# Peptides against a protein of PDB entry 6RGO: the designs that were tried, part 35

Target 1, 392 residues: chain A of PDB entry 6RGO
Amino acid sequence: MALKLLGFNQDATCFSVISSNKGVTIYNCDPFGKCFELEKSTSNDEELDFLVEMLFSTSLIAVVDKTIGASKRKKLKIVNTKRKATICELTFPHEIMDVIMNRKIICVVLKSDQIFVYDISCMKLLRTIDVRGEKLKSTSKFRNSEAVGDIGVRVSLSTDNNSILCYSSYSKSDKENAPLNDIVVFDALKCIQINVLPAVHQSNIVCIACSPDGMLMATASEKGTIIRVFKTIDTENDEPILVNEFRRGSRPSRISEMKFNHDNTLLACVGESDTIHIFALPVTTTEADANEDDTLQQSSHSLSSSINGLQYISKGLANRFGKIIVSKIPTQSQQRHVAYIKIPENAKYRIGFPKDTTNTIHICGEDGNYLVYSIPRNEVGPCTLVKSNTFD

## One batch from the design tools (peptide; aimed at target 1 T58 K355)

Design b2_p9_7_s1 (made by RFdiffusion4, then SolubleMPNN; from b2_p9_7, 3 letters changed)
Fold by OpenDDE base, seed 3:
Structure b2_p9_7_s1 (fold): chain B 392 residues (1-392), chain A 9 residues (1-9)
Amino acid sequence: as target 1 above (392 residues)
Amino acid sequence: SIDIELPPD
């Protein structure tokens, strides 16, 4: 049977799949097993296409049936899985491209490059963000709807209650074909823009991950060779907004998903390549606990010298050209993965980090494999397979 | 050592 992966929930306790015969199926990770099924609305042998976002391990899912007709692609259903009932239905002016949520907020991304922000508790619209609206003051040319391939607004939402929304935006360049290479950081609860990160890549951003606490954000372009990690908030201490730059590879390859672990110590990426890459993030030592353990200081000194090279270039140019966030980090200073998982070639995989085990990663494939890997702590190398299950 | 000039992103 053809499986299509929808992904893990926010805490990697469940994952969702489309089965051609059954419709949408949700699996528990531990104990492994089917926990919910949404039957397909049509008996036709049409290729099933759905968006499904699950709210943690709750009975709440958001569902968009994209299988048939432009009208269905504009409808969001909120479903209670325990009751098997639609509790809310919303219709949008344009096709729904993505849906993300946490315990406070639902964000709905449209093909029009609009983001609708809702209070999940009452489904009240808090904000409509028009990502094109800032650009429409300069260029009246709608990209002809035909050439709007896979390039659209990307979003990520913090899993905490702070509800930090990161989204890709169009560069303010006078070019008619300005790339989606800016990032906006938005407080989705207060409906306030926190930050703007201009030109974080040379090409369109295709993947964004927000940390669970919303303090960090990772980005990848359509090239997917470099992953950049940024602070979401400007700190008073003149600290660089760009905290890490990782090299996934030398060959272009689309990254489909990135995720931080729950303590912001690891970033994983998956995509069209045969390899899931896991990168280590520097632990932000809050100054308070610096008193006791003298032994770990030796590894941190080598990283600080590389970051200091960034500070010297920024001060002179900052006054004439706005926030230059991406100084050319020398290619030699780009960190590689600390761990990896090999996956079958041409198999689509999704990733999730469980909350209770910071050195464990959950993965699932369209090949019907659910796999749990242990991440090595003190060595660079392959992850160890701990558990495997199959689903249909 | 061939400096494999890694392409810019």
Scores: peptide ipSAE 0.097, ipTM 0.663, DockQ to the pose 0.010
OpenDDE base, seeds 1, 2, 4, 5: peptide ipSAE 0.040, 0.053, 0.046, 0.035; ipTM 0.631, 0.658, 0.652, 0.609

Design b2_p9_7_s2 (made by RFdiffusion4, then SolubleMPNN; from b2_p9_7, 3 letters changed)
Fold by OpenDDE base, seed 4:
Structure b2_p9_7_s2 (fold): chain B 392 residues (1-392), chain A 9 residues (1-9)
Amino acid sequence: as target 1 above (392 residues)
Amino acid sequence: SIDIEIPPD
């Protein structure tokens, strides 16, 4: 049977799959088993396509049936799985590309590069973000969005109540073909733009992950060779703070998903490659617990070493060519993975980090495998398989 | 306004 993975929920307690014969199935991770099924609405041999976003372990899901007809692809259903009831239904002007949520916010991404931000508690529209509209004030050409393949606005939402929304935006460059290589950081509750990270990659951003607390974001471009991690809110001299630069590989390969663990110590990535990569983030020791007390008077050694001469290189004519503010991302040494998982070639996998075990990763494959791995702490190496289950 | 009771975990 063809399985299509929808992914893990926010805390990796559940994952969703499309089964060609059954429709949508939600599995509980522990104890492993089916917790919900959404039956196929049609008897047709059409390939099933759904978006399903689950709100943690709750009975709340957002569902988009993309299987049949342009009208269904524009319809979001909010469903209570325990009651087996549709709570509400929303219809959008364009096809729904993505749906993300937390306990406060639902974001709906349209093929029009619009993001609709809703208060989940009442389904009140808080904001429509028009990612093109900010650019269309400069460039009147409606690009026929039909011919540009899988490149659209990417989003990630913090799983906490702060509801930090990170989304890809078009570079302000006057080029007709400006890439989706800017990141906007948005407070989804207050509906305020917090930060803009310009030109974080040279090509379109195809994957974004926000940390659970919304303090970090990871980005990957179409090349998928470099992953960059930035602070979301903090800036240094109005410039973006690059925390890490990771090298996934030397060969281009699309990254489909990235996730932070719940304590922001690990970043995992998965995609078209045979390898899930796990990277370590530096633990930011908050300087706060430096109790002042250790007055150790260690001595005055006066190392006066000579500041040798700054030669005055001359004021040559910097001509007027528009500074593409290539943010001088400091040449941080590109770090490699600290851990990895080998997966079957051509198998699509999804990843999730459980909340209670920061050194454990959940993965599921379109091959019907649900796998739990332990991540090595002190050694660079393979993850250890702890648990395996199969699903169909 | 649709009041959506967010189900517990």
Scores: peptide ipSAE 0.202, ipTM 0.887, DockQ to the pose 0.386
OpenDDE base, seeds 1, 2, 3, 5: peptide ipSAE 0.029, 0.025, 0.022, 0.024; ipTM 0.600, 0.585, 0.633, 0.580

Design b2_p9_7_s3 (made by RFdiffusion4, then SolubleMPNN; from b2_p9_7 with E1S D8E)
Fold by OpenDDE base, seed 1:
Structure b2_p9_7_s3 (fold): chain B 392 residues (1-392), chain A 9 residues (1-9)
Amino acid sequence: as target 1 above (392 residues)
Amino acid sequence: SIDIEFPED
């Protein structure tokens, strides 16, 4: 049977899959088992396609049936899984490309490069962000984005209540084909733009991850060779702060998903390659807790000594147009993974970090494997398999 | 209001 992965929820307590025979199935991770099923609405042997976003381990899911007809692809259902009832239904002018949520906010991304921001408690529209409209204001010609299949606006939302939304935007370039290589940081609650990171890659951004607290973001381009980590809100001399530059690989490979762990110490990435990569982040000591316990510094020092390369983005060559070009960190100072997981070639995998175990990663595959790995702390190497389950 | 049931702790 063809399985299609929808992914983990925010705390990796559940994951969602599409089964060709059953429709949407949600699995609980621990204890492992089915917790919800949504039957297919149609008897046709059509390939099932859904978007499903779950709100943590709650009874709330957002569902988009993408299987049949352009009308269904424009319809968002909010479903209570315990009652098996649709609570709310919204219809959009364009196809829904993505849905993300936290305890406060739902964001709906359309094929029109619009982001609709809702208050989750009442489904009131707070803001419509028109990424194309902002592009037009910047003199960039409308790209008919319809012709470039997989390249659209990418989004990530903090899982906390601060509700920091990061999205890809079009660079202010006089070129007809401006790439989606800017990042906008947006307060989704206040509906205020906080920051703009210009030209964070040379090509279109295809993957974004926001940290749980919204203080960090990771970005990857269509090349997927370099991952950049930035501060979201903080700036230095009105310039974006590049915290890390990671090298995933030398060959181009699409990154489909990235996630931070709950304490912002790890960043994982998965995609079309046979390898999940896990990178170590420097612990951002907030200046406030500098007072007391000297003792825990010694164990972090061994990993921090290799993180010597806080290369300040040396003077971004302001090109003649005042655009900050994120200077490529020299390839010699690009950090590699600290841990990895080998996965089958051509198997799509999704990743999640559980809240209570910051050195554990959950993964699931379209091969029907749910796997729990332990991440090594003191050495660079493979993750250790701790638990395995199968699903159909 | 959307009725959100949280898991019992």
Scores: peptide ipSAE 0.068, ipTM 0.746, DockQ to the pose 0.539
OpenDDE base, seeds 2, 3, 4, 5: peptide ipSAE 0.060, 0.061, 0.058, 0.049; ipTM 0.738, 0.724, 0.729, 0.720

Design b2_p9_7_s4 (made by RFdiffusion4, then SolubleMPNN; from b2_p9_7 with E1S D8P)
Fold by OpenDDE base, seed 3:
Order: C-alpha cells, then structure tokens, then sequence
Structure b2_p9_7_s4 (fold): chain B 392 residues (1-392), chain A 9 residues (1-9)
C-alpha cells in the first residue's frame, strides 16, 4: 500500500499518515497505536492527497482534502477527532499549500503567496499577509503552473504561546524573478512584523524551522548544502543575528523538514538524502548561572574568536547597503553534524523531538517504520535505535 | 590537504 507521511505534531506524541485504503490515520507514539482514522470521501482509486495538522495531543485537527477538484483544495476543515465532527469549514480564494498551528494561532498558506493568520479559539481572521506585496501584483504572471509546485512561501511557527511566525519573502530587487530569499519574522498575536532578514541565502528558501520559544530560526535554500541559524529578535547587545552555519553536505540535496529540540540545543534536518543530520547549537548561557562550572568554557572560546573576525567587516558596509546579515563565514568554520541517522534513500522520512527527552528523536518513514533514536551527547557518531514499530 | 571547495549556498 502507498503511505504518504504528513508528519509529527508539535511535541512528537503523534504522527499522521495517508493510507491509500483508509484515508488519514493518526498514530500515538507511546504507547504505539492508532488513535484516529478519517475515512476517504471517495470510492475512486485516485491518489489521496491531504494536508493534516494536529494540535499537540488534543482532539483538534486541521484537514485539507487535496485529492480531487480545485474546490476542495481551497477548503480547510477543523475537526474534533473525539466527536468525529467538523467544527468549522473555511473556504479560501486560492489552493491551500500549508497549514501550521499552535495553542493560539492557525496560519493558512495559499498558492497566491498569502498567509491568513487566525485566532484558533474563535477562528477569527487576525491578519492577511500578502508576501508579494502591492507592487509585485501587476508583473507576476502566474509562473507556468508546472514549475510553481516547488517554489512558494515557506512558513514556521513557534510552538509556544508567543506565536512567532517566520516566513520566506521576495527580495526587494526590481528583477521580475526575485528569489524567495528574505525571511520575515512576525508576531502573530500582536500582528506586527518584528524583524526582516534580507538575502539569507543566494537562492529560494525551501525550508524554515522556528525554535519552540521563537528565539531561533533555521533556514535552508533549494541547494540544501548550508543550514543557517539566526536570532529572530535583534538583541541590544552587538551580538550577530547569524548564530550558526551548518554544512549538511557538499552535494545539493533538498531539505524537506528541520526541527529544533525543546531546549534549543539540537537542530535536526531530513530530506531527499539517505541521512538525517543532527547539529549541536551553542547553549546561550544567560548571565545568571555564570557562577559555578569553569570546565565547559574551554570549548566555547574557540568558536567565539572566529565570530569576532566577522564583526570588523560588517560595521563599515552596513551603513551603505542596509542590514548585511550574511557575511561569508569561511567554509572552514562551518560546523558539521554531531549525530546522524541512516535512512533508506527512496523513503521519505519525517522527524519530531519529544518534549520530555531532549536527547531522543522520533522518526517515521513512508516505508511504514516508526523509529525512536537516542542521540549521543559526548561523541560525534550514529544515533542508537531504542524502539521500532511498524504501521500500514 | 585537498581544499574541498564547497559550492556557495
């Protein structure tokens, strides 16, 4: 049977899958088992396509049926899984490309490069974000329908109540073919733009992850060779907004998903490669705990000295060209993964970090495997398989 | 050491 993975919920307690025979199935991770099924509405042997976003371990899911007809692709259903009932249905002017949520906000991304921001508690529209803006409306002929599938607005939302929304935006270059290589940081509760990160890659952004607290953001381009990590908020301190640059590989490979763990110490990525990469983030010691353990300071000093070299070049150029955020980090200073998982090359995988175990990662594959790995703390190496289950 | 030139991203 063809399985299509939809992904983990925000705390990796559940994952959703499309089964060609059953429709949408939601699995609980621990104890492992089916917790919800949504039957297919059609008897036809058509390839099932759905968007499903689950709100943590709650009975709330957002569902978009993309299987048949342009009208269904524009409809968002909010479903109560315990009642097996649609709570509300929203219809959009364009096809829904993505749906993300937390306990406060639902964001709906359209093929028109619009983001609709809703208060989840009442389904009230808070904001419509037009990523193309008013000036670009006239000249953007719909890129021919075939090439439009891969390049669109990407979004990520913090899983906390701060509801920091990060999205890809078009560079302000007067070129008709401006890349989606800017990032906007948006407070979805206050409905205000809080930051703009211009030209974070040379090519289109295809993957974004926001940290659970919304303080960090990771980005990857269509090349997927470099992952950049940024602060979402400008700190009053002369600290660089670019906090990390990770090298996934030397060969281009699409990254489909990235996630931070719950304490912002790890970033994982998955995609078309045979390898899930896990990167270590520097722990930002808040000044308060600086009193006790002298021993961990030696490893952090070597990284800070390489970053200080970048500060000298930025001050002179910033005044003339605006916020240059991406100074060329020397290729030699690019950090590698600290851990990895090998996966089958032809199987799409999704990743999730459980809340209660910061050194554990959940993964699931279109091969029907649900796997739990332990992440090594003190060494660079493979993750250890702790638990495996199969699903159909 | 072969300086592995990594493509720009």
Amino acid sequence: as target 1 above (392 residues)
Amino acid sequence: SIDIEFPPD
Scores: peptide ipSAE 0.103, ipTM 0.712, DockQ to the pose 0.010
OpenDDE base, seeds 1, 2, 4, 5: peptide ipSAE 0.048, 0.046, 0.047, 0.057; ipTM 0.718, 0.712, 0.711, 0.726

Design b2_p9_8 (made by RFdiffusion4)
Pose (drawn by RFdiffusion4):
Structure b2_p9_8 (pose): chain A 327 residues (1-135, 151-284, 335-392), chain P 9 residues (1-9)
Amino acid sequence: MALKLLGFNQDATCFSVISSNKGVTIYNCDPFGKCFELEKSTSNDEELDFLVEMLFSTSLIAVVDKTIGASKRKKLKIVNTKRKATICELTFPHEIMDVIMNRKIICVVLKSDQIFVYDISCMKLLRTIDVRGEKIGVRVSLSTDNNSILCYSSYSKSDKENAPLNDIVVFDALKCIQINVLPAVHQSNIVCIACSPDGMLMATASEKGTIIRVFKTIDTENDEPILVNEFRRGSRPSRISEMKFNHDNTLLACVGESDTIHIFALPVTQRHVAYIKIPENAKYRIGFPKDTTNTIHICGEDGNYLVYSIPRNEVGPCTLVKSNTFD
Amino acid sequence: EEFEDIEIE
């Protein structure tokens, strides 16, 4: 089958790719190279490694499952790339759905909507967050820098009226203090959530409305959350998969089940800005590094890696700059 | 900018 299940780094330095053949490879961007290659851990052809999230450019990797079911739901391994050794092997009562890391805090998301928060220096569990215990699946996002700030979608106070709903809660994982609770920002479920690297901004994606809403995160008034801007969906409602914020928080990238990748600018310092054409029934992931604000890195399941430029003052499409092919 | 590995106790 195709080389599916791409994962993208925080610092846009490298990306995680599960080669359907054997193990998982991690490439670099500059210079492009085979950075890390995981050995054989397989027994059948279509069984897939699912979840890999990494540090910036380091040897520290978070790896989850290999087998379809033998040791998948209840595993987390911490591996150094230079020596291929497992350090800490944590076990969890449910199936892992997503893992997000940063320099200070490691988050593990379970299928039962439990979020385990760890101080990464000693792996002490800071707090267990019973989201489904209070009231598709939960989508969680996190700031990259320090003062790492956690964002998760939570159900509303209409559980009696119906089973599924999605509001937003802002949480400071550094001090384990809930900062702001946002109301039902959508009339539908939440598909994907992106938080700014500095933790000041947040994006939301609806399944039905397909309109991205941006709210201030922490400095927002206590009385009411502050809405920043909205972005035109285009000609057709489409499911969104992954969104990213620029380092200066002037740009927002959007990708999904669509022909095109949309780029939204920010009025921090409208409907559409830059659009990147994309093959229809193939899936991609997004990133952009800290070095420049004009370069956008693209990861594709077709086997191609592309680097596009952004037009500052023109509403035109992006310009391709650099490309390389996968394995 | 480059970053060092994080040590775990």

Design b2_p9_8_s1 (made by RFdiffusion4, then SolubleMPNN; from b2_p9_8 with F3Y E9S)
Fold by OpenDDE base, seed 3:
Structure b2_p9_8_s1 (fold): chain B 392 residues (1-392), chain A 9 residues (1-9)
Amino acid sequence: as target 1 above (392 residues)
Amino acid sequence: EEYEDIEIS
């Protein structure tokens, strides 16, 4: 049967799939098994298409049936899976492209490049973000969205209660065909723009990941060769907002998903390539001034690879359009993966990080495999398969 | 009301 992956929930305790015969099935990861099934609304052999976002390990899901007709593609259903009941139904002016949530917020992304931000507790609209309207205020020229195929606004939301929303925005260039290569950082609870990262890539951003705490954000362009990691908030200490640049590969390949682990020590990416890449992030020890004197001289040879990256602070024009943050990190400072998983070239995979095991990654494939891997800590190499299950 | 019945699965 054709399986289509929807992905993991926020804590990788469940994953969702579309089965052509059954509709949507949600699997629990541990113990492995079916926890919910949403029957298909149609008897026809039409290719099923759904958006499903699950709220952690709860009976709450958001569902969009994209299979049939322009009207259904505009409807969001909030469903209690235990009761098999629709709690709320919202209708949007345009097709729903994405739905993301945490314990506080639901964000609905439309084909119109609008983001609707809701308080999950009452489904009250907090904000409509008009990414095109923001562009039109900054640039006189409208790009008709109809001409731009699979390239829309990308979003990621922190899984914590701070509810940091990162989204792709159009560059403020006078070019009619300005790329979606800016990032906006938004406090979804307060409805305040925190930051704008201009021109983080040369081409459109196609993948974004926010860290669980909302402190970090990863971005990838259409090329998918370089992943950049940024701080979401400007720190007073003049620290660079760009904290990492990772090389996934030399060949262009689409990245479909990125995830941080729970403690922000790892970033994983998956896409059209035969390889899931896992990158190590530098642990920013916030020096809590714990004054405890204990003189244990353990000679940690800190290989302080002095990133004597030439601070060419080009004092160039503080034009109104944000500091160009992306000084070209020298190609020599591009970090590679620390770990990897080989996957079948023709199978789409999704990734998730469980909370309880910082060195474990969950993956699932359209090949019907659910796999748990251990990530090596002290060596660069393949991940070790710990658990395997199959689903259909 | 409508969210009170949201259970941990």
Scores: peptide ipSAE 0.141, ipTM 0.864, DockQ to the pose 0.095
OpenDDE base, seeds 1, 2, 4, 5: peptide ipSAE 0.107, 0.037, 0.033, 0.065; ipTM 0.855, 0.750, 0.742, 0.815

Design b2_p9_8_s2 (made by RFdiffusion4, then SolubleMPNN; from b2_p9_8, 3 letters changed)
Fold by OpenDDE base, seed 3:
Structure b2_p9_8_s2 (fold): chain B 392 residues (1-392), chain A 9 residues (1-9)
Amino acid sequence: as target 1 above (392 residues)
Amino acid sequence: TEYEDIEIS
């Protein structure tokens, strides 16, 4: 049976899959079981293709049927799973490439490099973001999207109510082939651009993750060798916007998904490699909790020495246009994973972090495995399998 | 409203 993974919901309480025989199935993680099924509308042996985004542990899903014809690929359905009823149907001018949501906002990404931002409570359009901007409208060359099918605008949305939207944008270089290597940080509620991070990679950005609180963002390029973590907001303190640089590996490999855990202490990545990598983020101790016990001082010393190398780059070109974040962190200061999970080389996996257990990760595979792993706290090593289930 | 019957599990 061919399974295609859609992914976890925002709190990793459910995951969605496409089954060639059944259509879309949603599984609950605990207790493990089917909670919803959307039957295929067609008797044809056509390869099923869907976008499905679930709103946390609710009966609300967004669905795009991509299986048949150019018309269905432009339709977003909001469905109540309990009633098995379509609440709302929207039609877009172009194919829908991605749909993301939280409790406030739904964002629809089109093949035209447009992001439509809606208030989820009433499906009112708040903003249309044109990522190509006015300059590229004159080059009516639709990049023949057949040859470069996988390079489009990438998006991530905070799971909190602040609704911080991070998206990839084209570099302002007058080159006809400008890479999607800028990041825009956008307040989706207020419809205001908060920040622009220029040239965060040398090549197109293919993966973005926003932290649940919207304070951090992770990026990976087509190379997938380096993951960068940024603050989304400029702090009043002269603190660098680039807070971490992680090395996934030396060999190029696509990263398909990244996720932060709920307390911003871990970043996981998955993709075409046989390994899920988990990285530790430095806990920004807010100065307020400085009053309790002295005893944890000893282990922190080894990590602090690597941060001092970042001070040198701040002084240069304070020109009013976006801070050139092209500080090459020396390749020696690139942190490796603290934990990992081995997965089958030919199986696509998706990842999610549950809210209640910061050291647990949920994963699911197109091999039909749902797996729960414990992440080691104090040791660099493999994660421990805690629970396994199978699905069809 | 169309969302009144959105069940939170």
Scores: peptide ipSAE 0.228, ipTM 0.896, DockQ to the pose 0.095
OpenDDE base, seeds 1, 2, 4, 5: peptide ipSAE 0.202, 0.038, 0.189, 0.130; ipTM 0.884, 0.760, 0.886, 0.863

Design b2_p9_8_s3 (made by RFdiffusion4, then SolubleMPNN; from b2_p9_8, 4 letters changed)
Fold by OpenDDE base, seed 5:
Structure b2_p9_8_s3 (fold): chain B 392 residues (1-392), chain A 9 residues (1-9)
Amino acid sequence: as target 1 above (392 residues)
Amino acid sequence: EKYEDIVIS
């Protein structure tokens, strides 16, 4: 059976799939089982395609029918899964490319490079972001969308109520074919631009992850060899703060998804490669001045693995042209994964981090496997399989 | 949170 993965929800308690025979199915992770099914409205042997965004474990979902020939690719349906009822239907001027939500905000990404930001409580439009901006006034060349390469605006939203939206934008280059290599950080509630990270990669950004708290973001380009982690809000001397630079691999490979765990200690990535990579982030020990003098001398020989403090090379060279050049971490200082999962060749996988177990990762495959792995803490190596289930 | 607290009225 052809399965297509839609992904995990924000806390990895559920995942969504398209089954060729059944339509959209939502699975609960624990206890494992079907919790919802969308009946196929058409008897046609057409390849089903859907966008489904879940709101945690709630009965709220956003659905877009992307099936070929369906006049519905411009329609967003808000569905109550418990009542099996459409609550709201919105129609957009262009095809919907992505939908992302949290408890406050729904963002709808269109093929026109527009982001529509809604208040989820009333479906009021708060903002339309035009990522193409004023440059379209002069060059009437709509990029002939015929080369529907997978190049478009990418978005990620914090899962918290602060609703930090990170999106890819076009660089100020005078070239007709400016890359989507800038990042904008946006307060989706206040509708304010917080930060702009210029030229974070040399090529188009194809994957973005925001941390659950919105304080960090990870980016990957079409090359997928380097992942960069930035602070979203904080700046140093009005320059973007590069926290980490990770090397996924030496060979180009597309990254399809990245996720932070709930405490910002791990970043996972998955894509076209046979390997899910898990990277460790530096724990910002807020030295809470725990002045409590309790002198328990337990000489735990902490193996001080000298993680030599990656000096934040915050020195952006502000070039004379007002272009902030994000300083590249030297290739020798690029961190590698601390853990990995091998996946079947050519299998598409999605990833999610459960909230309560920061050293556990959930994965699901188009091969019909739902897998739970334990992440090693003290050693670089493979993750350990803890639980497996199958779905159809 | 109950779904009823999040649903568009």
Scores: peptide ipSAE 0.042, ipTM 0.779, DockQ to the pose 0.466
OpenDDE base, seeds 1, 2, 3, 4: peptide ipSAE 0.037, 0.035, 0.038, 0.040; ipTM 0.764, 0.758, 0.759, 0.768

Design b2_p9_8_s4 (made by RFdiffusion4, then SolubleMPNN; from b2_p9_8, 4 letters changed)
Fold by OpenDDE base, seed 5:
Structure b2_p9_8_s4 (fold): chain B 392 residues (1-392), chain A 9 residues (1-9)
Amino acid sequence: as target 1 above (392 residues)
Amino acid sequence: EKYEDIKIS
């Protein structure tokens, strides 16, 4: 049967899939098993498409029926999985492109490049962000919504209660064809813009990941060759802080998902390539006070390869059009993966980091595999398969 | 229980 992966929840305790015969199924990761099913409402041979956003391991899910020909692509349903009941139904003026949530906030992304921010506790609208309206204040021409191919506004939300929202925005250039290559950092609770990172890539941003605490974000463009990691809130001399630049590969390949682990020490990416890449972030060793005392001489030659991650202050080169492009870290200082997982080239995978095991990654494939891997700590190499399960 | 009941008011 054709499976379509929807993804893991925020803590990788569950994942959701579309089964052609059953509709939406939610699996629990440990113990492994089916925990919820949303039956197909129509007998039509139409290819099923859904958005399903889970709220951790709670009874709350957000569901959008995106099936082609379905009049429901503008409807968000909030469902209690235990009661099998719709708690709330919202109708939007445009097709829903994405839904993301945490314990405080639901963000709904529309095909109109609008982001609707809701308080999850009462479904009250807190803010409508109009990403096009910001562009229209700079550029008078409406792009017809039909010419927006696979490139829309991308969002990521912190999984904590601080509710830091990162979204892609149009560059402020007077060009009719401004790319979605700016990032806005937004406090979704206070409804305040915190930061703007201009021109973080040369092309449209297609993938964003916010760290669980909202302090870091990762970005990838349509090329998917370089991943950039920035601080979200902190700035240096009113300029964006580029923490890392990672090289996924030399060949263009779309990145579909990126995730930080729960302690911000690892960043994983997956997409159209045969490889999940895992990158190490520099641990800011807080200088623990060197209390002088204990003499234990054990001569372990730990090759402390001091990854002197020189904080490259990204001196934005103003191009001939006054656009500050984030300076590329020199190709020699581009870090590669520290770990990897080989996956079937034709299988779409999703990734998740479990909360309790920072060196473990959960993956699931449209091939029907749920896999748990251990990430190597002391060497660059393949991840080790720890557990496997199958689903249908 | 592994799943909490969420009440929206």
Scores: peptide ipSAE 0.028, ipTM 0.687, DockQ to the pose 0.488
OpenDDE base, seeds 1, 2, 3, 4: peptide ipSAE 0.017, 0.028, 0.022, 0.017; ipTM 0.632, 0.725, 0.652, 0.622

